# Designs tried in a protein design run: peptides against a protein of PDB entry 7PB4. Part 170

Target 1, 105 residues: chain A of PDB entry 7PB4
Amino acid sequence: KMLNIKEYKEKLLSTLGEFLEDHFPLPDRSVKKKKKNIQESSVNLITLHEMLEILINRLFDVPHDPYVKISDSFWPPYVELLLRNGIALRHPEDPTRIRLEAFHQ
Target 2, 218 residues: chain B of PDB entry 7PB4
Amino acid sequence: DALQMAVGYFEKGPIKASQNKDKTLEKHLKTVENVAWKNGLASEEIDILLNIALSGKFGNAVNTRILKCMIPATVISEDSVVKAVSWLCVGKCSGSTKVLFYRWLVAMFDFIDRKEQINLLYGFFFASLQDDALCPYVCHLLYLLTKKENVKPFRVRKLLDLQAKMGMQPHLQALLSLYKFFAPALISVSLPVRKKIYFKNSENLWKTALLAVKQRNR

## One batch from the design tools (peptide; made by RFdiffusion4, then SolubleMPNN)

Design b2_p13_5_s3 (from b2_p13_5, 5 letters changed)
Fold by OpenDDE base, seed 4:
Structure b2_p13_5_s3 (fold): chain B 105 residues (1-105), chain C 218 residues (1-218), chain A 13 residues (1-13)
Amino acid sequence: as target 1 above (105 residues)
Amino acid sequence: as target 2 above (218 residues)
Amino acid sequence: MLRLMVEELVILE
């Protein structure tokens, strides 16, 4: 039974990953190195899959404070997508923090 | 030149703590408006000013005026559009600004240099259909973007659910008709045969300017 | 669909 759950989880993760890649990919930042000196800090954006992993892990690792601070690596459209679909919630007092929705609570 | 000074003002802010901040702002805004409507703006100028209008740096009135004069001389960079969508999601602009942006995007769609990156945003635009204020304009945008590969069963279901909630809106019917064209097997429901597709005339704000742009680029 | 997939994943954790 445990093996079946693990296999199912792996399959689900794979399916989710494919779905996210197909329908919500990151834009190709053509880093056209136009040398304009504005240090646009080349903050590497993370994938939506990685963002979800962070949120899920935080929920289980620190259940009393399940909030993750929104960093520059969080692409705003992804944050908005999660919020609008009821997958994530903003902290009531700190809009820079989000958590995974408690689907069973 | 006057335009460079005006763009610089909006990008970098006022150089001098002038007591007449409002007069200076108005002067530069008028400069941008005059050039935009007369000659159009360069892609680089649109890139800068579009970000300013959506970043929340200035008030809603100023942002609205900037967006209304985002008229290209030749082309708009798709990168500017991608950046703009990001700013919209940050939530520092008003709902009216968001509506105006989508109207602008539809009106200026043919002047965007490339569509590859914008097509990748299809899922994000589709997710915005649930916003009642945006829905008519997003449907129009999706109508312009939709390819056969975008027509999926889950999106069909979402559109049908939205129709059940909002009624048979002309803009939804237009998009559904396109979906049925690409994937007739996914839509079993009989759609009313509409001879003409009707979207809100979002381009009316720029009608004269768009004609001038097309004439210059012939 | 996305929400359902995430919900199922969370339940399995």
Scores: peptide ipSAE 0.453, ipTM 0.869, DockQ to the pose 0.362
Fold by OpenDDE base, seed 1:
Structure b2_p13_5_s3 (fold): chain B 105 residues (1-105), chain C 218 residues (1-218), chain A 13 residues (1-13)
Amino acid sequence: as target 1 above (105 residues)
Amino acid sequence: as target 2 above (218 residues)
Amino acid sequence: MLRLMVEELVILE
């Protein structure tokens, strides 16, 4: 039974990863290095999959404070997507922090 | 030139020393408006000003005026649109600004140089359908973007759910009809054969300017 | 769909 759950979880993660890559890919920042001073923040954006992993891990690791600080690596459309779909919640007092929604059974 | 000075003002922000910040702002805003409506703006100017309008750097009134004059001389860079979508999600712009942006995006769609990156944003635009204020314009945008590969069962279900919630809206029916065209097996519901696809005319705000742009680029 | 997938994943963890 435990093996089936692990296998199912792995399959689900794989399916989710594929789904996210297919439907919500990062934009190709072809950083054409043109010299102009636009501080294109060289910040590497993380994938939606990685963002979800961070949120899930925080929920389980620190359940009493499951909020994650929004970093520059968090692509704003991903944050908005999670919030709008009820997957994540913004901290009521600190808009720079989000948590995974508590999916109550 | 006056336009470069105006764009520079918005980009760099008001220099502290100006006693009459409001008069200076109005002067530069009028300069941008005059050039934009008369000749259009260069892609680089649109890139700068569009981001400023959506970043929340200025008040809603100023942002609205800037966004209304995002009229291209020739083309709009798709990169500007991608950046703009990011700014929309930061939450520093008003709901009215978001609506105006989508209206602008639909109106200026043909002037965007490439669509590859915008097509990658399909899922994000689709997620915005749940916003009642955005829904009509997002449907129109999606109608322009939708390819066969975008028509998935989960999106069909979402559209049908929206229809159940909002009723048979013309813009939603138009999008559903397109979906049925690409994937007839996914939509069993008989859609009324609408002879004419009806979207709210997003171009109305820029009709005169768009005609001028099209005439210059022919 | 995305929410359901994430929800299921969270429930399984």
Scores: peptide ipSAE 0.458, ipTM 0.871, DockQ to the pose 0.347
Fold by OpenDDE base, seed 2:
Structure b2_p13_5_s3 (fold): chain B 105 residues (1-105), chain C 218 residues (1-218), chain A 13 residues (1-13)
Amino acid sequence: as target 1 above (105 residues)
Amino acid sequence: as target 2 above (218 residues)
Amino acid sequence: MLRLMVEELVILE
């Protein structure tokens, strides 16, 4: 039973990864490199998968303060996507902090 | 020139604590409006001003006026649109500004130089369908963007759920009809055969300007 | 779909 759960989890992670890559990829910023005047936002954006991992890890590692500060590496459309789909919540007093929704069984 | 000064003002902000901040702002805004409606704006100018309008740097009234004059001389850069979508998601602009942006995006769709990056944003646009205020315009945008590869079972389910919730909206029906065209096996529901697809006329605000742009670029 | 997938992942952890 435990082996089956582990395998299922791995499969789910893989499926999620593929889904995120297929449907919510980062835009190719390579276009910004060619135009002289566009300050290359030197900020490396993380993938949606990485963002979710951060949120999940925070929820489990620090359950009493499960909020993550939104950094410049957080692509705004991803944040909005998570919020709109009820996957994440903004801190009630600090809009710069978000948490993973507590999914109860 | 006057336009460069105006764009610079919006980009860099007021240099001097001018006692007449409002008058200066209005002057520059009128300059942008005049040039935009007469000649259109260069892609670089649209890039700058569009971001400003969506960044929340200025008030809603100013942002609205800027968006209304985002009329291209020739083309709009797809990169500007991608950046704009990012700003839109930051949440510093009003709901009305968001609606106006999508109306603008639909109206100006043919003037966007490339669509490759915009097509990658398909999922994000689709996620905005749940916003009742945006839904009609997002449906229109998706109608323009949708390819066979975008028609997935989960999206079909979502559209059908929306239809169940909102009723048989013309814009939803239009999008569903397109989905059925690409993937008839995914949509078992009989859709009314509509002879004419009706979207909200989002381009009405720019109708005259768009005609002028097309004429100049012929 | 995305929410369900994430939810399932969280439940499995």
Scores: peptide ipSAE 0.453, ipTM 0.871, DockQ to the pose 0.348
Fold by OpenDDE base, seed 5:
Structure b2_p13_5_s3 (fold): chain B 105 residues (1-105), chain C 218 residues (1-218), chain A 13 residues (1-13)
Amino acid sequence: as target 1 above (105 residues)
Amino acid sequence: as target 2 above (218 residues)
Amino acid sequence: MLRLMVEELVILE
């Protein structure tokens, strides 16, 4: 029974990953580095999958403070997507912090 | 030139020491407006000013005026649009600015140099359909962007749910009709045969400017 | 669909 759950979880993760890549890919950074000095700080944006992983892990690791601070690596459209779909919630007093929604409540 | 100085002012921000900050701001804003409506703006200028308008650096009135004069001389870079969408999501711009942006995006759609990256944003635009203020304009945008590969069962369900909630809106019907065209098996519901696809005229704000741009690029 | 997938994933963890 446990093996079946693990296998199912892996399959679900794979399916989710594929779905996210297909429908919500990161924009191609291939914007030609025109050399102009604006250090567009090549902020390394994380994938939506990675963002979800961070949120899920925080929920389980620190259930009393499940909020994650939005960093520069968080692509704003991803944050908005999670919020609009009811997957994440902003902290009521600190809009720079988000948590995974508690689906079991 | 006067335009470069104006763009530079908006990019670098107001120098704190000027007693006449409002007068200086108005002067530069008028310069941008005059050039934009007369000749259009270069893609680089649009890139800078569009980000400024959506970043929340200035007040809503200023942002609105800047966005209204985002008229290209020739083309708009798709990268500017991608960046703009990111700024919209940061939440520093007003709801009215968001609406204006989508109206602008629809109006200027043909002047965007490439569509590949914008097409990748399809899912994000689709997620904005739930916003009642944005929905008419997002439907129009999606109507322009939708390809067969975008028509998925979950999106069909979402559109039908929206229709059930909001009623048979013309803009929603237009998008559903396109979806049915690409994937008739996914939409079993008989859609009324509308002879005319009707979207709100987003171009009205820029009608004269767009005509001028088309004339210059002929 | 995305919400359902995430919800299911969270339930399994």
Scores: peptide ipSAE 0.460, ipTM 0.874, DockQ to the pose 0.386; fails the geometry check

Design b2_p13_5_s4 (from b2_p13_5, 5 letters changed)
Fold by OpenDDE base, seed 4:
Structure b2_p13_5_s4 (fold): chain B 105 residues (1-105), chain C 218 residues (1-218), chain A 13 residues (1-13)
Amino acid sequence: as target 1 above (105 residues)
Amino acid sequence: as target 2 above (218 residues)
Amino acid sequence: MLRLMVEELVRLS
């Protein structure tokens, strides 16, 4: 039974990954090196899959404070997508922090 | 020149602590407006000013005026549009500004240099259909963007659900008709045969300006 | 669909 759950979880992760890549890919930052000196800090954006993984892990690792601080690596459209779909919630007092929705609570 | 000074003001802020901040701001706004409506703006200028208008740096009135004069001389960079969508999601602009942006995007769609990156944003635009204020304009945008590969069963279901909730809106019907055209097997429901597709605000704010742009680029 | 997939994933975790 445990093996079946693990296999199912792996399959679900794979399916989710494919779905996210197909429908919500990151924009290709054409790093056109236009040398304009604005140190646009080349902050590497993370994938939506990675973002979800962070949120899920935080929920289980630190259940008393399941909030993740929104960093520059969080693409704003992804944050908005999660919020609008009821997958994530903003901290009531700190809009720079989000958590995974408690689906069973 | 005057335009460079105006753009610089919006990008970097006022150089001098002028006691008359409002007069200076108005002067620069008028400069941008005059050039935009007369000659159009360069892609680089649109890139800068579009970000300013959506960043929340200035008040809603100023942002609205900037957006209204985002008229290209030749082309708009798709990168500017991608950046703009990001700013919209940050939530520092008003709902009215968001609506105006989508109206602008539809109006200026043909002047965007490339569509590859914008097409990748299809899912994000589709997710915005649930916003009642944006829905008519997003439907129009999706109508312009939709390819056969975008027509999926789950999106069909979402559109039908939205129709059930909002009623048979012309803009939804237009999009559904396009979906049925690409994938007739996915839509079993009979759609009213509309000879003409109607989207909200067929008379865009930029009609005269767009005609001038097209004439200059012939 | 996305929400359902995430919900299921959380349940399995």
Scores: peptide ipSAE 0.509, ipTM 0.869, DockQ to the pose 0.362
Fold by OpenDDE base, seed 2:
Structure b2_p13_5_s4 (fold): chain B 105 residues (1-105), chain C 218 residues (1-218), chain A 13 residues (1-13)
Amino acid sequence: as target 1 above (105 residues)
Amino acid sequence: as target 2 above (218 residues)
Amino acid sequence: MLRLMVEELVRLS
């Protein structure tokens, strides 16, 4: 039973990863490199998968303060996507912090 | 020139604590408006001003006026649109500004130089369908963007769910009809055969300007 | 669909 759960989890992770890559990819910033426009935010954006991992890990590692600070690496459309789909919540007093929704509670 | 000064003002903000901040703002805004409606704006100018309008740097009234004059001389860069979508999601602009942006995006769709990156944003636009205020315009945008590869079972389900909640809205029907065209097996529901697809005329705000742009670029 | 997938992932974590 435990082996089946582990395998299922791995399969789910893989499926989720593929889904995220297919339907919610990061925009190709390669085009920005050519234009001298100064505001090339040198900030590396993380994938939606990575963002979810951060949120999940925070929820389990620090359950009493499960909020993650939104960094420059967080692509705003991803944040909005998570919020709109009820996957994440903003901190009630600090909109710069988000948490994973506690689905099991 | 006057336009460069105006754009610079919006980009860099007021340099001097001018006692007449409001007058200066209005002057520059009028400059942008005049040039935009007469000649259109360069892609670089649209890039700058569009981001400013959506960044929350200025008030809603100013943002609205800026968006209304985002009229291209020739083309709009797809990169500007991608950045704009990002700013839109930051949440510093009003709901009305968001609506106006999508109306603008639909109206100016043909003037966007490339669609590859915008097509990658399909899922994000689709996620915005749940916003009642945005839904009509997002449906129109999706109607323009949708390819066969975008028609997935989960999206079909979502559209049908929305229809169940909102009723048989013309814009939803239009999008569903397109989905059925690409993937008839996914939509078992009989859709009324509409001879004419009706979207809200989002381009009405720019109708004259768009005609002028097309004429200049012929 | 995305929410469901995430929910299940969290449940399994």
Scores: peptide ipSAE 0.510, ipTM 0.869, DockQ to the pose 0.349
Fold by OpenDDE base, seed 1:
Structure b2_p13_5_s4 (fold): chain B 105 residues (1-105), chain C 218 residues (1-218), chain A 13 residues (1-13)
Amino acid sequence: as target 1 above (105 residues)
Amino acid sequence: as target 2 above (218 residues)
Amino acid sequence: MLRLMVEELVRLS
């Protein structure tokens, strides 16, 4: 039974990863190095999959404070997507922090 | 020139030393408006000003006026649109600004140089359908973007759910009809054969300017 | 669909 759960979880993760890549890919930042001073923040954006992993891990690791600080690596459309779909919640007092929604069984 | 000075003002922000900040702002805003409506703006100018309008750097009134004059001389860069969508999600712009942006995006759609990156944003636009204020314009945008590959069962279900919630809206029906065209097996519901696809005319705000742009680029 | 997938993943975690 435990093996089935692990296998199912792995399959689900794989399916989710594929789904996210297919439907919510990162924009191709063609960093055309043109010299102009637009501080294109060289910040590497993380994938939606990675963002979800961070949120899930925080929920389990620190359940009393499950909020994650929004960094520059968080692509704003991803944050908005999670919030709008009820997957994540913004901290009521600190808009720079989000948590995974408590999916009550 | 006056336009470069105006764009520079918005980009760099008000220099502290100006006693009459409001007068200076109005002067530069009028300069941008005059040039935009008369000749259109270069893609680089649109890139700068569009981001400023959506970043929350200025008040809603100023942002609205800037966004209304995002009229291209020739083309709009798709990169500007991608950046703009990012700014929309930061939450520093008003709901009315978001609506105006989508209206602008639909109106200016043909002037965007490439669509590859915008097509990648399909899922994000689709997620915005749940916003009642945005829904009509997002449907129109999706109607322009939708390819067969975008028509998935989960999106069909979402559209049908929205229809159940909001009723048979013309813009939603238009999008559903397109979905049925690409994937008839996914939509069993008989859609009324609407002879004419009806979207709210997003172009109304820019009708005169768009005609001028098209005439210059022919 | 995305929400359901995430919910299921959380349930299994």
Scores: peptide ipSAE 0.512, ipTM 0.870, DockQ to the pose 0.348
Fold by OpenDDE base, seed 3:
Structure b2_p13_5_s4 (fold): chain B 105 residues (1-105), chain C 218 residues (1-218), chain A 13 residues (1-13)
Amino acid sequence: as target 1 above (105 residues)
Amino acid sequence: as target 2 above (218 residues)
Amino acid sequence: MLRLMVEELVRLS
């Protein structure tokens, strides 16, 4: 039974990863024409998969403060996607922090 | 150049502590408006001003006016659109600004130089369909963007659910019809054969300006 | 679909 759960979890993770890559890929920022002076801080954006992992891990690792600070690596459309789909919630007092939604069973 | 000074003002803010900040703002805004409607704006100018309009740097009234004058001289960079969508999601702009942006995006769609990156945003636009205020305009945008590869069972279900909730809206029907065209097996529901597809944006705010742009670029 | 997938993942975690 435990083996089946583990396998199922792995399969689900894989499926989720594929789904995220197919439907919510990061924009290709490579077209930055080297125009000289604007120090566009090459902020490395993380994938939606990575973002979800961070949120899930925080929920389990620090259940009393499950909020993650939104960094520059968080692509705003991803944040909005999670919020709109009810997957994440903003901190009531600090909009720069988000948590994974507690999915009521 | 007056336009350069105006764009610089919006980008960097007032250099000199002008006692009359409002008059200076209005002057520069009028400069941008005049040039935009007369000749259109360069892609670089649109890039700067579009981000400013959506960043929340200025008030809603100013942002609205800036967005209304985002008329290209020739083309709009897809990168500008991608950046704009990012700003839109930061949540510093009003709901009305978001609506206006989607209207603008639909209106200016043909003037965007490339569509590859915008097509990658398909899923994000689709997610915005749940917003009642945005739904008509997002449907129109999706109608323009949709390829066969975008038509998936889960999206079909979402559209049908929206139709069940909102009724048979013309914009939803248009999009569903397109979906059925690409993937008839996914849509078993008989859709009324509409001879004409009507979107609310058929008469956009930029109609006259766009005609002028097209004439200049022929 | 995305929400459901995430919910299931959280339940399994």
Scores: peptide ipSAE 0.515, ipTM 0.874, DockQ to the pose 0.346

